# Peptides against a protein of PDB entry 3V4O, part 58

Target 1, 234 residues: chain A of PDB entry 3V4O
Amino acid sequence: DQPLAKDKVALLIGNMNYREHPKLKAPLVDVYELTNLLRQLDFKVVSLLDLTEYEMRNAVDEFLLLLDKGVYGLLYYAGHGYENFGNSFMVPVDAPNPYRSENCLCVQNILKLMQEKETGLNVFLLDMCRKRNDYDDTIPILDALKVTANIVFGYATCQGAEAFEIQHSGLANGIFMKFLKDRLLEDKKITVLLDEVAEDMGKCHLTKGKQALEIRSSLSEKRALTDPIQGTEY

## One batch from the design tools (peptide; made by RFdiffusion4, then SolubleMPNN)

Design b2_p14_1_s4 (from b2_p14_1, 7 letters changed)
Fold by OpenDDE base, seed 2:
Structure b2_p14_1_s4 (fold): chain B 234 residues (1-234), chain A 14 residues (1-14)
Amino acid sequence: as target 1 above (234 residues)
Amino acid sequence: APEKLQSFSPELSK
């Protein structure tokens, strides 16, 4: 049977104009392109750029309010980030240099809160670096995640590695989005779709040996971004 | 036109 979503909600965050860190370019285009694609998939999309810590936390809170039982939730982030001990941290534009976990948003904490909403699907697309932040010595004690079997992480790069953007003629796309956008509308299980994106990305000679897509999932059902919304006719 | 790679990794200061 065709899986159904109660609703589909996405929060897209692109941070570029950092105050104390190098500026980025790709998030602008990437958020724009992803917004258009997700809207074609009937997602309710909130797209935000250059968020401070306060604004990011508020955006996440508002996003969580839109989640409920059976809702598909998608969080996309493009910007600076790091990963310590398996925990992913998104860096707000007003983060100090160096930044610590207290200045950033922990993705796993957001996932925990999403699970409490009994969502039908939780998708994280993280277009950020995953290098260790040696200036952050905090080992966060996170609450144990529930076994919901509806979680998909698409990491733009491998653990401990960097994510890149390609600047061409003044425009820049992240490597991840460059390949994701070509397949995002396909009616396939999300993990299968991402696997194909990984293969496409693997053919990029520019980032071979430097950046590779990592898929981490516990998805027991054939859930796709193309899944219809319950009560709607297409 | 030539392609340029830009890392998302910042250089952190002490």
Scores: peptide ipSAE 0.265, ipTM 0.785, DockQ to the pose 0.748
Fold by OpenDDE base, seed 5:
Structure b2_p14_1_s4 (fold): chain B 234 residues (1-234), chain A 14 residues (1-14)
Amino acid sequence: as target 1 above (234 residues)
Amino acid sequence: APEKLQSFSPELSK
């Protein structure tokens, strides 16, 4: 009765050194710490920093090649981003100012492709802003998603809001990762885990009224990041 | 020193 993963694969992208936009700091530390945690969970982790549009698209393509029936796929992104009409867009470091959808990667398109792979679990952890980009008037017409009931979105912030990093003299996490890292190794259904992270974030006086974790899921099974890989002993 | 927040939101301009 224990859910099993055929494999567990994660792609982590942290964009900081933007050419035409303000530079960020947290993604470096966040990607590093998340990499270590996911490896402890026996994920195969590809961690990349400061990707151009071309490199991001290639990274996603390579990530998709590692996915197959029953595989757990996790995509983490930290960087600039926006959300238009319910679609999340990750901004490459070489994106122009202003950027548009054709310059960015749509997360929902990636989800569609993951569904085609018949993955066992699709987890998106998006540490980016979700404000509307008024300079992008494109209304994406996306193909309808399949009803796979294996999708979890962890948005670092709520719809229309901003995500933040902590400014410190030294190394500092983004707000989302600050709390996520404390619970990520827990053997709990992923939505339950994220709900606890949301409560922890809610206690932070720095982000009250500014940033709140949003969980969007259709997960009909008790899937956890700690689920063992099929054919292995744990 | 108190912690400060930096938004991930860029300032966009034409």
Scores: peptide ipSAE 0.251, ipTM 0.778, DockQ to the pose 0.819
Fold by OpenDDE base, seed 1:
Structure b2_p14_1_s4 (fold): chain B 234 residues (1-234), chain A 14 residues (1-14)
Amino acid sequence: as target 1 above (234 residues)
Amino acid sequence: APEKLQSFSPELSK
């Protein structure tokens, strides 16, 4: 009774070179490392860096076109972001200062669209801050989500908190990716895998009391990133 | 060299 994926598709976005916001460093390496790992897991991976709002929206649209019934969809984002009223917003590199929801991409909206595709698994790995954007008072009215029981959110940090990158010797990695990469290839239910990552991250003295992984899931099946693709021999 | 933390949070201004 091994769960099977119709296909496995991932969109990885790393935004670093913001026009009107501080530049980041970690997304470059993090996207690269995650790309290699997901490809080892037979994901079809599209990795993009420094996307404008227009480019991000197009990338998401193209990603959605690759999704279909039973397909595993994974969205990874590393960059600036915020969370208002439980909605996560990814910030494009050309976002104004201050940015508002209309300038950003709402993750929950993407999830809604993924559900319409009847995906087998929806995984969001969000390496971004989750602080409230005080300059955006818009209360989003989102369509109700379906009860698909196939959703997993891996937040690099907890609600209202910040995510960090570690810079050492000229190299920078997000704290989330630093620990995720060590376990990503494990054949475990994705929520179990992330829970182990959370424990590993909890041992990091640098971010003690500052950053903690949050797992938000509704996953009723033992779905893993290692699940084989239908019609393939493993 | 000591490790440094950098927040992914931008400073927003009016």
Scores: peptide ipSAE 0.264, ipTM 0.786, DockQ to the pose 0.788
Fold by OpenDDE base, seed 3:
Structure b2_p14_1_s4 (fold): chain B 234 residues (1-234), chain A 14 residues (1-14)
Amino acid sequence: as target 1 above (234 residues)
Amino acid sequence: APEKLQSFSPELSK
């Protein structure tokens, strides 16, 4: 049977103009293009750029308020980030140098909160580095996650590796979005879609040996971003 | 100019 979404909600965050860290360029274009694509998929999209810690936390809170039973939730982040002990941390533009977990937003904490909403699908697209932050020696102890079998992580890069943007004259995508955007509208199970993106990215000569898409999923149903929204939402 | 990669990783220092 064709799975249905109660609703489809996406929060897109692109951080570029960091105060204490190198500025980025790709998140601007990446957020824009992903916004347009997700809207074509009937997502309710909130797109935000250059968020402080306070603003990011508020954005996530508002995003969570839009989630409910059966809702598809998608979180996209492009910016600086790191991964410690399997936990992904998104770095706000006002983060200090060096930053620690207390300055950042933990993706897995967001996932926990999404699970409490009994969402139909939780998709995380994380276009950030996944290197260890040696300046953060905190071992995070997160609350136990539920077994919901509706989780998909699309990491722009492998654990311990870096994600990149293309630098040249003019605007360009990050490597992840460069390939994701070409397939995002396909009516395929989201994990299958991302697998194809992974293959496409693997052919990129620029990032050979430097960046590879990692898919981490626990998805027991054939859910796609193209899944229609139920006729009666609320 | 040829394309080059920019990492999403900042230079961290104390």
Scores: peptide ipSAE 0.258, ipTM 0.781, DockQ to the pose 0.840

Design b2_p14_2_s1 (from b2_p14_2, 6 letters changed)
Fold by OpenDDE base, seed 3:
Structure b2_p14_2_s1 (fold): chain B 234 residues (1-234), chain A 14 residues (1-14)
Amino acid sequence: as target 1 above (234 residues)
Amino acid sequence: MPEKLQSFDPELSP
């Protein structure tokens, strides 16, 4: 039995031109490439670059409005970030230096809100560093997550580690996207797909010992990004 | 041209 999506919606955010932090290059290309791929998978894709905190929060709010029961939601982020106490924080381009959690968007809070929409699948692809931010030692009080068994996290790097971009001949791609793009269109359970991406990344000499994909999932159904949208299946 | 790795590390400083 082929799982069906009521709809498929993706929000892609690439932050690169930071005001108070080092500029990045990969998010531009990575967001573009991922946009094209997800559109081929019939996702409704909103792609945004260089968002302020205000703009990021608005984008997430609008994204959540598109979610409903059975909808596949995918959030991709490329940019600066950190992880404190298991919580992932996306850093807006206007974040101060140093920044705190109050200046950033917590992914787990977004997940909580997605769960309230009774989505069919929640996928987070986070291409950011996961090092601890020592300038913010507060633990955000998050509401308990529901047991929905439809969650997949693809972390571009391991906990406490950094994510990297490759610069070659003026082109820059994130390491994660470099390998993800080669498999994203495959008709496979999303966790299986990401596992294969992890293996591919593990073979890269450039990132051996530096960056490795981490998959964290609670997915009880064989759901794939290729799953057809209800009413359009053949 | 050699490939260069650039970290997404924000390089925070107070």
Scores: peptide ipSAE 0.250, ipTM 0.764, DockQ to the pose 0.783
Fold by OpenDDE base, seed 4:
Structure b2_p14_2_s1 (fold): chain B 234 residues (1-234), chain A 14 residues (1-14)
Amino acid sequence: as target 1 above (234 residues)
Amino acid sequence: MPEKLQSFDPELSP
């Protein structure tokens, strides 16, 4: 009686080599790790690094074309970002300094478009800062979301806070991915899985008081990333 | 082993 996915599709974006902003390191490794894990979960994964605004918008458009009724859609982003008025903005590598919402991709807009596809599950994993961008005084006008009860947000950090990467021996992982990767393959409801990741992350002495996972969900069914695809063995 | 934290902060500046 477990839920079934019509298909499972993921878009992973890691932006690190910014032109006008500090470079990051973790997105490279984090996208790689997550790609391998999601493929083990039978996701069709598109992984992209260092996307310009134009490329990011195209990638999202192509991702949306793969979504349909009952499909599980997962969007992962690692890079610079900000949050204004509850809206999350992913920053392309060619964004100006300072950047504004018009230069960035709004996650909630993507969610709206995903809902139109009647997806079975919408998961957003956002490994970015959530500080307000004071240089952007624009209040975005977004379309109202539908009530689909199939939405999960995993924020690497709390509202108004920063996300961090841990640098060790020349390599870096985001603190979120460091703990997510250890549990991602578990056959659990996605919100339960993320809750356990949050607890693990909370034990990290490096980010205590600085970064904490936030889960925001409207998920009325026991949906897991391990859910089998219709027509396949399970 | 020693680890270093690096913020994903874009360090917005004028």
Scores: peptide ipSAE 0.220, ipTM 0.740, DockQ to the pose 0.771
Fold by OpenDDE base, seed 1:
Structure b2_p14_2_s1 (fold): chain B 234 residues (1-234), chain A 14 residues (1-14)
Amino acid sequence: as target 1 above (234 residues)
Amino acid sequence: MPEKLQSFDPELSP
């Protein structure tokens, strides 16, 4: 029995041109490449670049409005970020230096809201650093998550570690996207797919000992990004 | 052309 998605919706955010932080290059290409791939998988894709805090919050709100029971939701983020106490924070381009949690978007809060939509699958692909922000000593108290067994996190790097981009010939790609793009269209359970990406990335000489993909999942069903949308014939 | 790694580290400062 092939799992079916009610619909498939993705929000892709790439932040590069920060006002108070180092500029990045990879998110531009990474968002573009991922957009193309997800569209081939029949995702409805909203791709946005260089979002302010206000714009990011609005984008997430609009994304959530597209989610409903059985819908596959995918959030991709490439940019600056940090992780405090297991919570991932995406940094808007207008964030101050230093930034705090109130300046950023908490991924786990978004997950909570996605769960309320009774989504069929929640995928987070986070291409950001996961180092602790020492300037934010706030311990966030988040609402308890439901046990939905449909959550997949693909962290571009390990907890406390950095994510990198490869620059060559004037172009830059994130290490994560470099390997993800080669497998994303495969008809495999998303966790299996990401595991293979992790192995591929592990063979990269440049990032040995520096960056490794972390997969965190509670996915109990064989859900794939290639799953057909209900009511459609392929 | 040689490949170069660039960290996404925000390099925060007070």
Scores: peptide ipSAE 0.317, ipTM 0.831, DockQ to the pose 0.767
Fold by OpenDDE base, seed 5:
Structure b2_p14_2_s1 (fold): chain B 234 residues (1-234), chain A 14 residues (1-14)
Amino acid sequence: as target 1 above (234 residues)
Amino acid sequence: MPEKLQSFDPELSP
């Protein structure tokens, strides 16, 4: 049977105008393009740019309020970030230099909260660096995740690697979005879709050996972003 | 202009 979503909700965050860190350019275009694509997929999309820590936490809280049993939740982030001990941290624009975990939002904590909502699908698309932050020696003590088998992570980069954006005279995408946007509307299991994006990145001369998509998933059902919303005409 | 890659974290770039 065709999988159904109770609803589809996405939060897109693009941080570029950092106060104490290098400014970025790609998140502006990437958030815009992804917003348009997800709306075509009948997602309710909240897109925000240049969020402070306070604003990011509020945005996540509001996003979580829209989640419920069977809802598809998608979180996209483009900006500075790091990964310590398998935990991904999104960096707000007002984060100090150096930043620590207390200044950032932990993706795995958000996932835990999404699981509590009994969501139908949890998709994280993280376009950020995944290098270790040596200035943060905190070992997060996270509660064990539930076994929900409905989790997909699309990391724009490999563990310990950097994310890149394209510098051009005009508005340009980040590397991840450059390839993701070409396939996002395809009616395929989300892990299959991302695998194809990974292959596209691997074939491109510009990105080969520079940036590779990493997919981490526990998805036991054939769930796609194109899945219809329950009670709606397809 | 030619396309150039720039790291998100140029200060941390090897």
Scores: peptide ipSAE 0.210, ipTM 0.754, DockQ to the pose 0.510

Design b2_p14_2_s2 (from b2_p14_2, 7 letters changed)
Fold by OpenDDE base, seed 2:
Parts: sequence; structure tokens; C-alpha cells
Structure b2_p14_2_s2 (fold): chain B 234 residues (1-234), chain A 14 residues (1-14)
Amino acid sequence: as target 1 above (234 residues)
Amino acid sequence: MEEKLQSYDPELSP
């Protein structure tokens, strides 16, 4: 039986022009390329660049309003970030230096809210560093997640590690997106697709020992980004 | 073509 999505919605955020942190280059191109690919997969895509904390929170709220039972939700983030106690934090462009959790958006909190919508699939693609932020001493108190078996995390790098962009001839792509874009349109279970991306990335001599894709998932069904939308003809 | 890596390290300061 072919899994069906009630709808497919993606929020793509690329933060690069930080006020108090190093500027990035790749998010611009990465968001653009991913937008085009996801649209080919019939996702409704909202793509935003250089969001303040206020704007990011609003974007997430609007994204959540588009989610409902059986909807595929995909959140992509490229920018600065950190990971404390297994929680991922996306950093707005207006975040102070140093930033704390109160200045950032917690991905796991977003996941909790997505689960309340009874989504068909929750995909997080996080192209950011996962290093510990020693300046944030907050211990997060998160609500327990439901057992929905429809969650996929694609981390561009390993826990405690950095993510990189590759620059050549004035162009830049994140290492993650460089390999993801070549396979994203494949009709495969999303975890299988990401595993193949991980293998491709592992062959990159530039990032050996520096960056490796981590997949964390609880996905009990063969769900793919290519799954058709219910009620549509293909 | 010359390839360069740029870290996403936020370079946090106290």
C-alpha cells in the first residue's frame, strides 16, 4: 500500500547575516535549491531568510497552522545553532553574543507542537553546528513526546561537532545540501534516502573527521517525500 | 578550482 499525505508543507529558514556572529554564505543557495526541489515534490514551501527571533517564532506559528492530521511537515534550517542536553536550538540573526535558549528556538518544542497536529510525517533537516553552548546553563524542561513513529531528524553533523560550507569560485553550499540535493527526488523511504546521503558525504575528503550526517528516526512506515497527496492525480 | 571550508562555528564570546 502506498502511503499518502493529506498535504505536504515545508518551512525553510536560512540565517546568514547575523548581527553579533560570523556571517554565513551557504544558507542563501541551500534554501533556494531545496525550495525548488521540494516544490517538484509538490510541497507547499515557505522559504525565509535572515529572520529575527520575532520573525522566526511567527514563521513557526504560521507553519504549525498549516499542519493537520496526516500532513507531512518538513522543517529545514541552515544557520548558527547549538545543542544542549540533546535539544537543538536555532539561532535568530538578532541573537546576542553569547545567546541563551531564551533567545533561540528549540526544535524539540516545535516537534511537540507538530505531534499535537497528528501529522503524518515530521522531518527536521538541521544544517547547523551541534556544539555545546557553555554560556547557556539552562536545563530544558520539555514535555514528553508522544509515540507517533513518524519522526526523522537529519543532522548535518554529529553531536558536539561543527557543520561546514564549501566555497569555490564565489559560490557556497553547505556540505549537507551538496549531497542531499542529488538524492532528494528519489522515491525512497526518507531514512533510506538520508542514509545514502550519509554515505555520499562520507566519501568527501574535505570533511573526513570533521562532519558526518547523523540520522535519528522513529519511522515505522515506508514514508517518502515523493508520497502522493491524497485526492490528487499523478 | 580552489575549495575552502568555512565552519558554522558561532564563535561565542563571554
Scores: peptide ipSAE 0.444, ipTM 0.879, DockQ to the pose 0.748
Fold by OpenDDE base, seed 3:
Structure b2_p14_2_s2 (fold): chain B 234 residues (1-234), chain A 14 residues (1-14)
Amino acid sequence: as target 1 above (234 residues)
Amino acid sequence: MEEKLQSYDPELSP
């Protein structure tokens, strides 16, 4: 029997109009496209653009309130970011230059909170750079994660590397979303789906040797974004 | 118009 989701909830954040950092273009379109796709998958989607630190924290808090036992939670972020010591940090649009961890939202902290909700699936799609922030040498003390075997990270790029957007004809898409959108609706285990996206992305001539999808998962069940919601007829 | 690749690098300054 295929797994069922109690509900499916997604928070999509696209930050592009930074105050103290280079402006981006792709997050606008990427969030829009992903929103439409996830809604087709019966996700309840909250899509937000250009969030301050305060707004981002509030959005995450509200997102967490929608999570419960068996709920599928998906967090997508497109914008500036960094990774220090295996911790991913999303950068609000009002972050200073340089920013530190206290100015940003730690994804792993969000994961910890999601685990407390006993979610059925935790998916993080992080379309941001993963370069170390040399201006922040602090090692965050994070609470230990539980062994829930329901976690999937899709990093748009590999450790220490940059993520890119492709601009053409006045429009821009992130390279990650460019390939993700073509497969997102497939009825496949999410890790298998992302693996196929990784292969597709690897064929992009523009980003060869520059950006590669990394999948980090602990997923012991065949969970897919297409999994039906409990109590619904499909 | 040719495709342009732009990095998400925040270009941090000290």
Scores: peptide ipSAE 0.447, ipTM 0.877, DockQ to the pose 0.768
Fold by OpenDDE base, seed 5:
Structure b2_p14_2_s2 (fold): chain B 234 residues (1-234), chain A 14 residues (1-14)
Amino acid sequence: as target 1 above (234 residues)
Amino acid sequence: MEEKLQSYDPELSP
Protein backbone atom coordinates (compact mmCIF):
# COMPACT_ATOMS: atom_id res chain seq x y z
CA ASP B 1 0.00 0.00 0.00
CA GLN B 2 2.92 2.30 0.67
CA PRO B 3 4.20 4.29 -2.32
CA LEU B 4 7.52 3.10 -3.70
CA ALA B 5 10.29 5.01 -5.41
CA LYS B 6 12.09 3.48 -8.35
CA ASP B 7 15.13 5.41 -7.15
CA LYS B 8 15.87 8.58 -5.20
CA VAL B 9 18.19 11.24 -6.58
CA ALA B 10 19.11 14.65 -5.19
CA LEU B 11 21.11 17.58 -6.54
CA LEU B 12 22.29 20.06 -3.92
CA ILE B 13 23.79 23.38 -4.99
CA GLY B 14 25.27 25.94 -2.62
CA ASN B 15 26.56 29.20 -4.06
CA MET B 16 28.52 31.49 -1.76
CA ASN B 17 31.56 33.05 -3.40
CA TYR B 18 29.92 35.36 -5.90
CA ARG B 19 32.14 37.49 -8.10
CA GLU B 20 29.87 40.50 -8.43
CA HIS B 21 27.51 40.06 -5.47
CA PRO B 22 27.74 39.82 -1.68
CA LYS B 23 29.33 36.61 -0.47
CA LEU B 24 27.30 34.20 1.63
CA LYS B 25 28.37 31.79 4.38
CA ALA B 26 25.55 29.40 5.26
CA PRO B 27 25.34 27.35 2.02
CA LEU B 28 28.55 25.47 2.87
CA VAL B 29 27.22 24.03 6.12
CA ASP B 30 23.65 23.71 4.86
CA VAL B 31 24.67 21.60 1.85
CA TYR B 32 26.85 19.42 4.05
CA GLU B 33 24.12 18.78 6.62
CA LEU B 34 21.45 18.14 4.01
CA THR B 35 23.78 15.74 2.16
CA ASN B 36 24.22 13.61 5.25
CA LEU B 37 20.50 13.55 5.97
CA LEU B 38 19.45 12.64 2.43
CA ARG B 39 22.04 9.85 2.31
CA GLN B 40 20.43 8.40 5.43
CA LEU B 41 17.21 8.39 3.41
CA ASP B 42 18.97 6.37 0.67
CA PHE B 43 19.13 9.24 -1.78
CA LYS B 44 21.87 9.32 -4.35
CA VAL B 45 23.23 12.77 -3.62
CA VAL B 46 25.36 15.05 -5.76
CA SER B 47 26.52 18.08 -3.77
CA LEU B 48 28.22 21.00 -5.48
CA LEU B 49 29.45 24.40 -4.33
CA ASP B 50 30.13 27.71 -6.08
CA LEU B 51 28.98 26.84 -9.56
CA THR B 52 29.32 29.06 -12.61
CA GLU B 53 26.44 29.31 -15.06
CA TYR B 54 28.07 26.70 -17.27
CA GLU B 55 28.69 24.35 -14.36
CA MET B 56 25.16 24.76 -13.00
CA ARG B 57 23.60 23.95 -16.35
CA ASN B 58 25.82 20.89 -16.68
CA ALA B 59 24.95 19.75 -13.17
CA VAL B 60 21.24 20.04 -13.91
CA ASP B 61 21.68 18.14 -17.17
CA GLU B 62 23.50 15.32 -15.38
CA PHE B 63 20.84 15.30 -12.68
CA LEU B 64 18.11 14.95 -15.29
CA LEU B 65 19.92 11.97 -16.83
CA LEU B 66 19.52 10.13 -13.53
CA LEU B 67 15.76 10.66 -13.52
CA ASP B 68 13.30 8.19 -14.96
CA LYS B 69 9.77 6.92 -14.47
CA GLY B 70 8.95 6.66 -10.78
CA VAL B 71 12.22 8.21 -9.58
CA TYR B 72 12.10 10.73 -6.75
CA GLY B 73 13.95 13.90 -7.71
CA LEU B 74 14.98 16.54 -5.19
CA LEU B 75 16.66 19.84 -6.03
CA TYR B 76 18.04 21.98 -3.23
CA TYR B 77 19.51 25.40 -3.84
CA ALA B 78 21.07 27.86 -1.44
CA GLY B 79 22.35 31.17 -2.76
CA HIS B 80 21.26 34.39 -4.39
CA GLY B 81 18.05 34.32 -6.35
CA TYR B 82 14.97 36.21 -7.37
CA GLU B 83 11.39 35.65 -8.48
CA ASN B 84 9.70 37.39 -11.39
CA PHE B 85 6.13 36.62 -12.43
CA GLY B 86 6.01 33.50 -10.29
CA ASN B 87 9.21 32.06 -11.78
CA SER B 88 12.21 31.33 -9.56
CA PHE B 89 15.73 32.03 -10.78
CA MET B 90 18.91 30.59 -9.25
CA VAL B 91 21.97 32.82 -9.64
CA PRO B 92 25.38 31.37 -10.60
CA VAL B 93 28.51 32.71 -8.91
CA ASP B 94 29.76 34.32 -12.13
CA ALA B 95 26.53 36.20 -12.82
CA PRO B 96 26.95 39.88 -13.67
CA ASN B 97 25.60 42.75 -11.62
CA PRO B 98 22.83 43.21 -12.33
CA TYR B 99 21.88 39.76 -13.58
CA ARG B 100 19.01 38.87 -15.88
CA SER B 101 17.09 35.69 -16.64
CA GLU B 102 19.53 34.69 -19.39
CA ASN B 103 22.29 34.60 -16.76
CA CYS B 104 20.31 32.40 -14.38
CA LEU B 105 18.61 29.03 -14.18
CA CYS B 106 14.82 28.98 -14.10
CA VAL B 107 13.48 26.41 -11.65
CA GLN B 108 10.17 26.03 -13.48
CA ASN B 109 12.06 25.09 -16.65
CA ILE B 110 13.82 22.37 -14.69
CA LEU B 111 10.45 21.19 -13.39
CA LYS B 112 9.15 20.95 -16.94
CA LEU B 113 12.09 18.74 -17.89
CA MET B 114 11.60 16.59 -14.79
CA GLN B 115 7.96 16.05 -15.75
CA GLU B 116 9.10 14.73 -19.11
CA LYS B 117 11.03 12.04 -17.22
CA GLU B 118 7.78 10.86 -15.61
CA THR B 119 9.26 11.13 -12.13
CA GLY B 120 7.37 9.84 -9.12
CA LEU B 121 8.01 12.95 -7.05
CA ASN B 122 9.53 16.38 -7.70
CA VAL B 123 10.72 18.31 -4.65
CA PHE B 124 12.27 21.77 -4.80
CA LEU B 125 13.82 23.31 -1.70
CA LEU B 126 14.81 26.88 -2.50
CA ASP B 127 16.81 28.80 0.08
CA MET B 128 17.06 32.16 -1.63
CA CYS B 129 15.42 35.55 -1.74
CA ARG B 130 12.18 35.89 -3.66
CA LYS B 131 12.29 39.61 -4.29
CA ARG B 132 11.53 40.92 -7.74
CA ASN B 133 14.51 41.78 -9.92
CA ASP B 134 13.64 45.16 -11.38
CA TYR B 135 16.62 44.96 -13.74
CA ASP B 136 15.12 41.96 -15.50
CA ASP B 137 12.26 43.09 -17.70
CA THR B 138 11.89 39.73 -19.44
CA ILE B 139 8.44 38.22 -19.30
CA PRO B 140 8.98 34.48 -19.17
CA ILE B 141 7.10 32.45 -21.72
CA LEU B 142 7.23 28.94 -20.36
CA ASP B 143 5.73 25.80 -21.76
CA ALA B 144 2.64 24.68 -19.95
CA LEU B 145 3.30 22.19 -17.19
CA LYS B 146 1.68 18.79 -17.26
CA VAL B 147 -0.80 17.79 -14.59
CA THR B 148 1.35 15.26 -12.76
CA ALA B 149 0.18 15.99 -9.19
CA ASN B 150 3.62 15.13 -7.80
CA ILE B 151 5.16 18.57 -7.22
CA VAL B 152 6.29 20.15 -3.95
CA PHE B 153 7.96 23.52 -3.51
CA GLY B 154 9.47 24.52 -0.21
CA TYR B 155 10.39 28.20 -0.38
CA ALA B 156 12.59 29.43 2.44
CA THR B 157 10.69 32.71 2.38
CA CYS B 158 7.41 34.14 1.12
CA GLN B 159 6.89 35.86 -2.19
CA GLY B 160 8.62 39.22 -2.42
CA ALA B 161 10.60 38.62 0.76
CA GLU B 162 14.21 37.97 1.72
CA ALA B 163 15.88 34.87 3.10
CA PHE B 164 18.40 35.07 5.92
CA GLU B 165 21.28 33.20 7.44
CA ILE B 166 22.05 33.15 11.14
CA GLN B 167 25.58 33.44 12.43
CA HIS B 168 26.43 32.14 15.88
CA SER B 169 29.90 31.51 17.30
CA GLY B 170 31.43 31.73 13.84
CA LEU B 171 29.02 29.18 12.37
CA ALA B 172 26.46 30.27 9.82
CA ASN B 173 23.29 28.38 8.88
CA GLY B 174 20.34 29.32 6.78
CA ILE B 175 17.17 29.84 8.77
CA PHE B 176 15.38 27.37 6.52
CA MET B 177 17.94 24.59 7.06
CA LYS B 178 18.06 25.26 10.80
CA PHE B 179 14.51 23.98 11.10
CA LEU B 180 14.34 21.61 8.12
CA LYS B 181 17.16 19.41 9.44
CA ASP B 182 15.25 18.63 12.63
CA ARG B 183 12.33 17.03 10.80
CA LEU B 184 13.69 15.81 7.46
CA LEU B 185 14.03 12.17 8.59
CA GLU B 186 10.43 11.91 9.80
CA ASP B 187 8.22 9.36 8.05
CA LYS B 188 5.50 11.77 6.96
CA LYS B 189 3.98 13.02 3.75
CA ILE B 190 6.43 15.62 2.49
CA THR B 191 3.87 18.44 2.57
CA VAL B 192 2.94 17.59 6.16
CA LEU B 193 6.61 17.53 7.11
CA LEU B 194 7.20 20.94 5.56
CA ASP B 195 4.11 22.34 7.26
CA GLU B 196 5.57 21.36 10.61
CA VAL B 197 8.87 22.99 9.63
CA ALA B 198 6.92 26.13 8.77
CA GLU B 199 5.39 26.18 12.25
CA ASP B 200 8.76 25.68 13.92
CA MET B 201 10.27 28.44 11.81
CA GLY B 202 7.37 30.72 12.69
CA LYS B 203 8.39 30.53 16.34
CA CYS B 204 11.83 31.95 15.62
CA HIS B 205 12.01 35.39 17.22
CA LEU B 206 14.84 36.49 14.91
CA THR B 207 12.90 36.16 11.68
CA LYS B 208 9.38 36.88 12.90
CA GLY B 209 7.79 39.14 10.34
CA LYS B 210 10.87 38.86 8.07
CA GLN B 211 10.98 35.31 6.75
CA ALA B 212 8.29 32.64 6.53
CA LEU B 213 8.28 29.27 4.81
CA GLU B 214 5.91 28.92 1.87
CA ILE B 215 4.70 25.54 0.71
CA ARG B 216 3.34 25.24 -2.80
CA SER B 217 2.27 21.77 -3.80
CA SER B 218 0.21 19.62 -6.08
CA LEU B 219 0.65 16.21 -4.50
CA SER B 220 -2.23 13.77 -4.81
CA GLU B 221 -0.45 10.81 -3.19
CA LYS B 222 0.93 10.29 0.29
CA ARG B 223 4.59 10.38 -0.70
CA ALA B 224 7.43 10.83 1.76
CA LEU B 225 11.19 11.18 1.48
CA THR B 226 11.34 8.03 3.61
CA ASP B 227 9.51 5.95 0.99
CA PRO B 228 11.47 2.79 0.25
CA ILE B 229 13.18 2.16 -3.06
CA GLN B 230 11.58 -0.61 -5.09
CA GLY B 231 13.49 -3.87 -4.88
CA THR B 232 15.39 -3.01 -1.72
CA GLU B 233 15.42 -5.26 1.32
CA TYR B 234 15.26 -3.98 4.86
CA MET A 1 27.12 34.24 22.23
CA GLU A 2 24.91 36.62 20.30
CA GLU A 3 23.12 35.55 17.14
CA LYS A 4 23.28 37.77 14.05
CA LEU A 5 21.16 37.78 10.91
CA GLN A 6 22.52 38.31 7.42
CA SER A 7 20.21 38.87 4.46
CA TYR A 8 20.62 37.03 1.17
CA ASP A 9 19.74 40.28 -0.60
CA PRO A 10 21.97 40.49 -3.68
CA GLU A 11 22.12 44.31 -3.47
CA LEU A 12 21.78 44.81 -7.19
CA SER A 13 22.95 48.02 -8.78
CA PRO A 14 22.35 49.58 -12.21
Scores: peptide ipSAE 0.411, ipTM 0.868, DockQ to the pose 0.745
Fold by OpenDDE base, seed 1:
Structure b2_p14_2_s2 (fold): chain B 234 residues (1-234), chain A 14 residues (1-14)
Amino acid sequence: as target 1 above (234 residues)
Amino acid sequence: MEEKLQSYDPELSP
């Protein structure tokens, strides 16, 4: 049986013009390219750039309002970030230097809220560094996650590692998006798709030994981004 | 053409 999504909603955030941190270039193009691809997959896509903490929190809140039982939710983030104790933190453009967890958005908290919506699929694509932030020694106390078996994380890099962008002839793409975009439209289980992206990334001579895709998932059903929306006539 | 790899490292400072 073909899995069906009640709806498909994506929030894409690209942060580049940081006030107190190095500016990035790739998120602009990456968000744009991913937006176009996800729209081809009939996702309702909200794409935002250079969000302050306040704006990011609002965007996430609005995103969550669009989620409901059986809805596919996808969160993409490109920008500065860090990972402490297995928790991923997205850094707003107005974050101080150094930033701490209270200045950032915790992805796992968002996941918890998504689970409360009884979504059909939760996909996180995180194009950010996963280095530990030594200036943040706080241990997040998170509520226990539900066992929903519908979670997929695509980390652009390994734990403790950096993510990179490639600049060529005035253009810039994140290395993750460079390979993700080539396969995103394929009708495959999302974990299989990401696994293939990982293999493609592994062939990139520029990032060998520097960046590798990590997939973390609990997905018990054959869910794909190409899954049709329930009630849609084709 | 020249390819440049740039890290997303935030270069945090105390």
Scores: peptide ipSAE 0.435, ipTM 0.876, DockQ to the pose 0.745

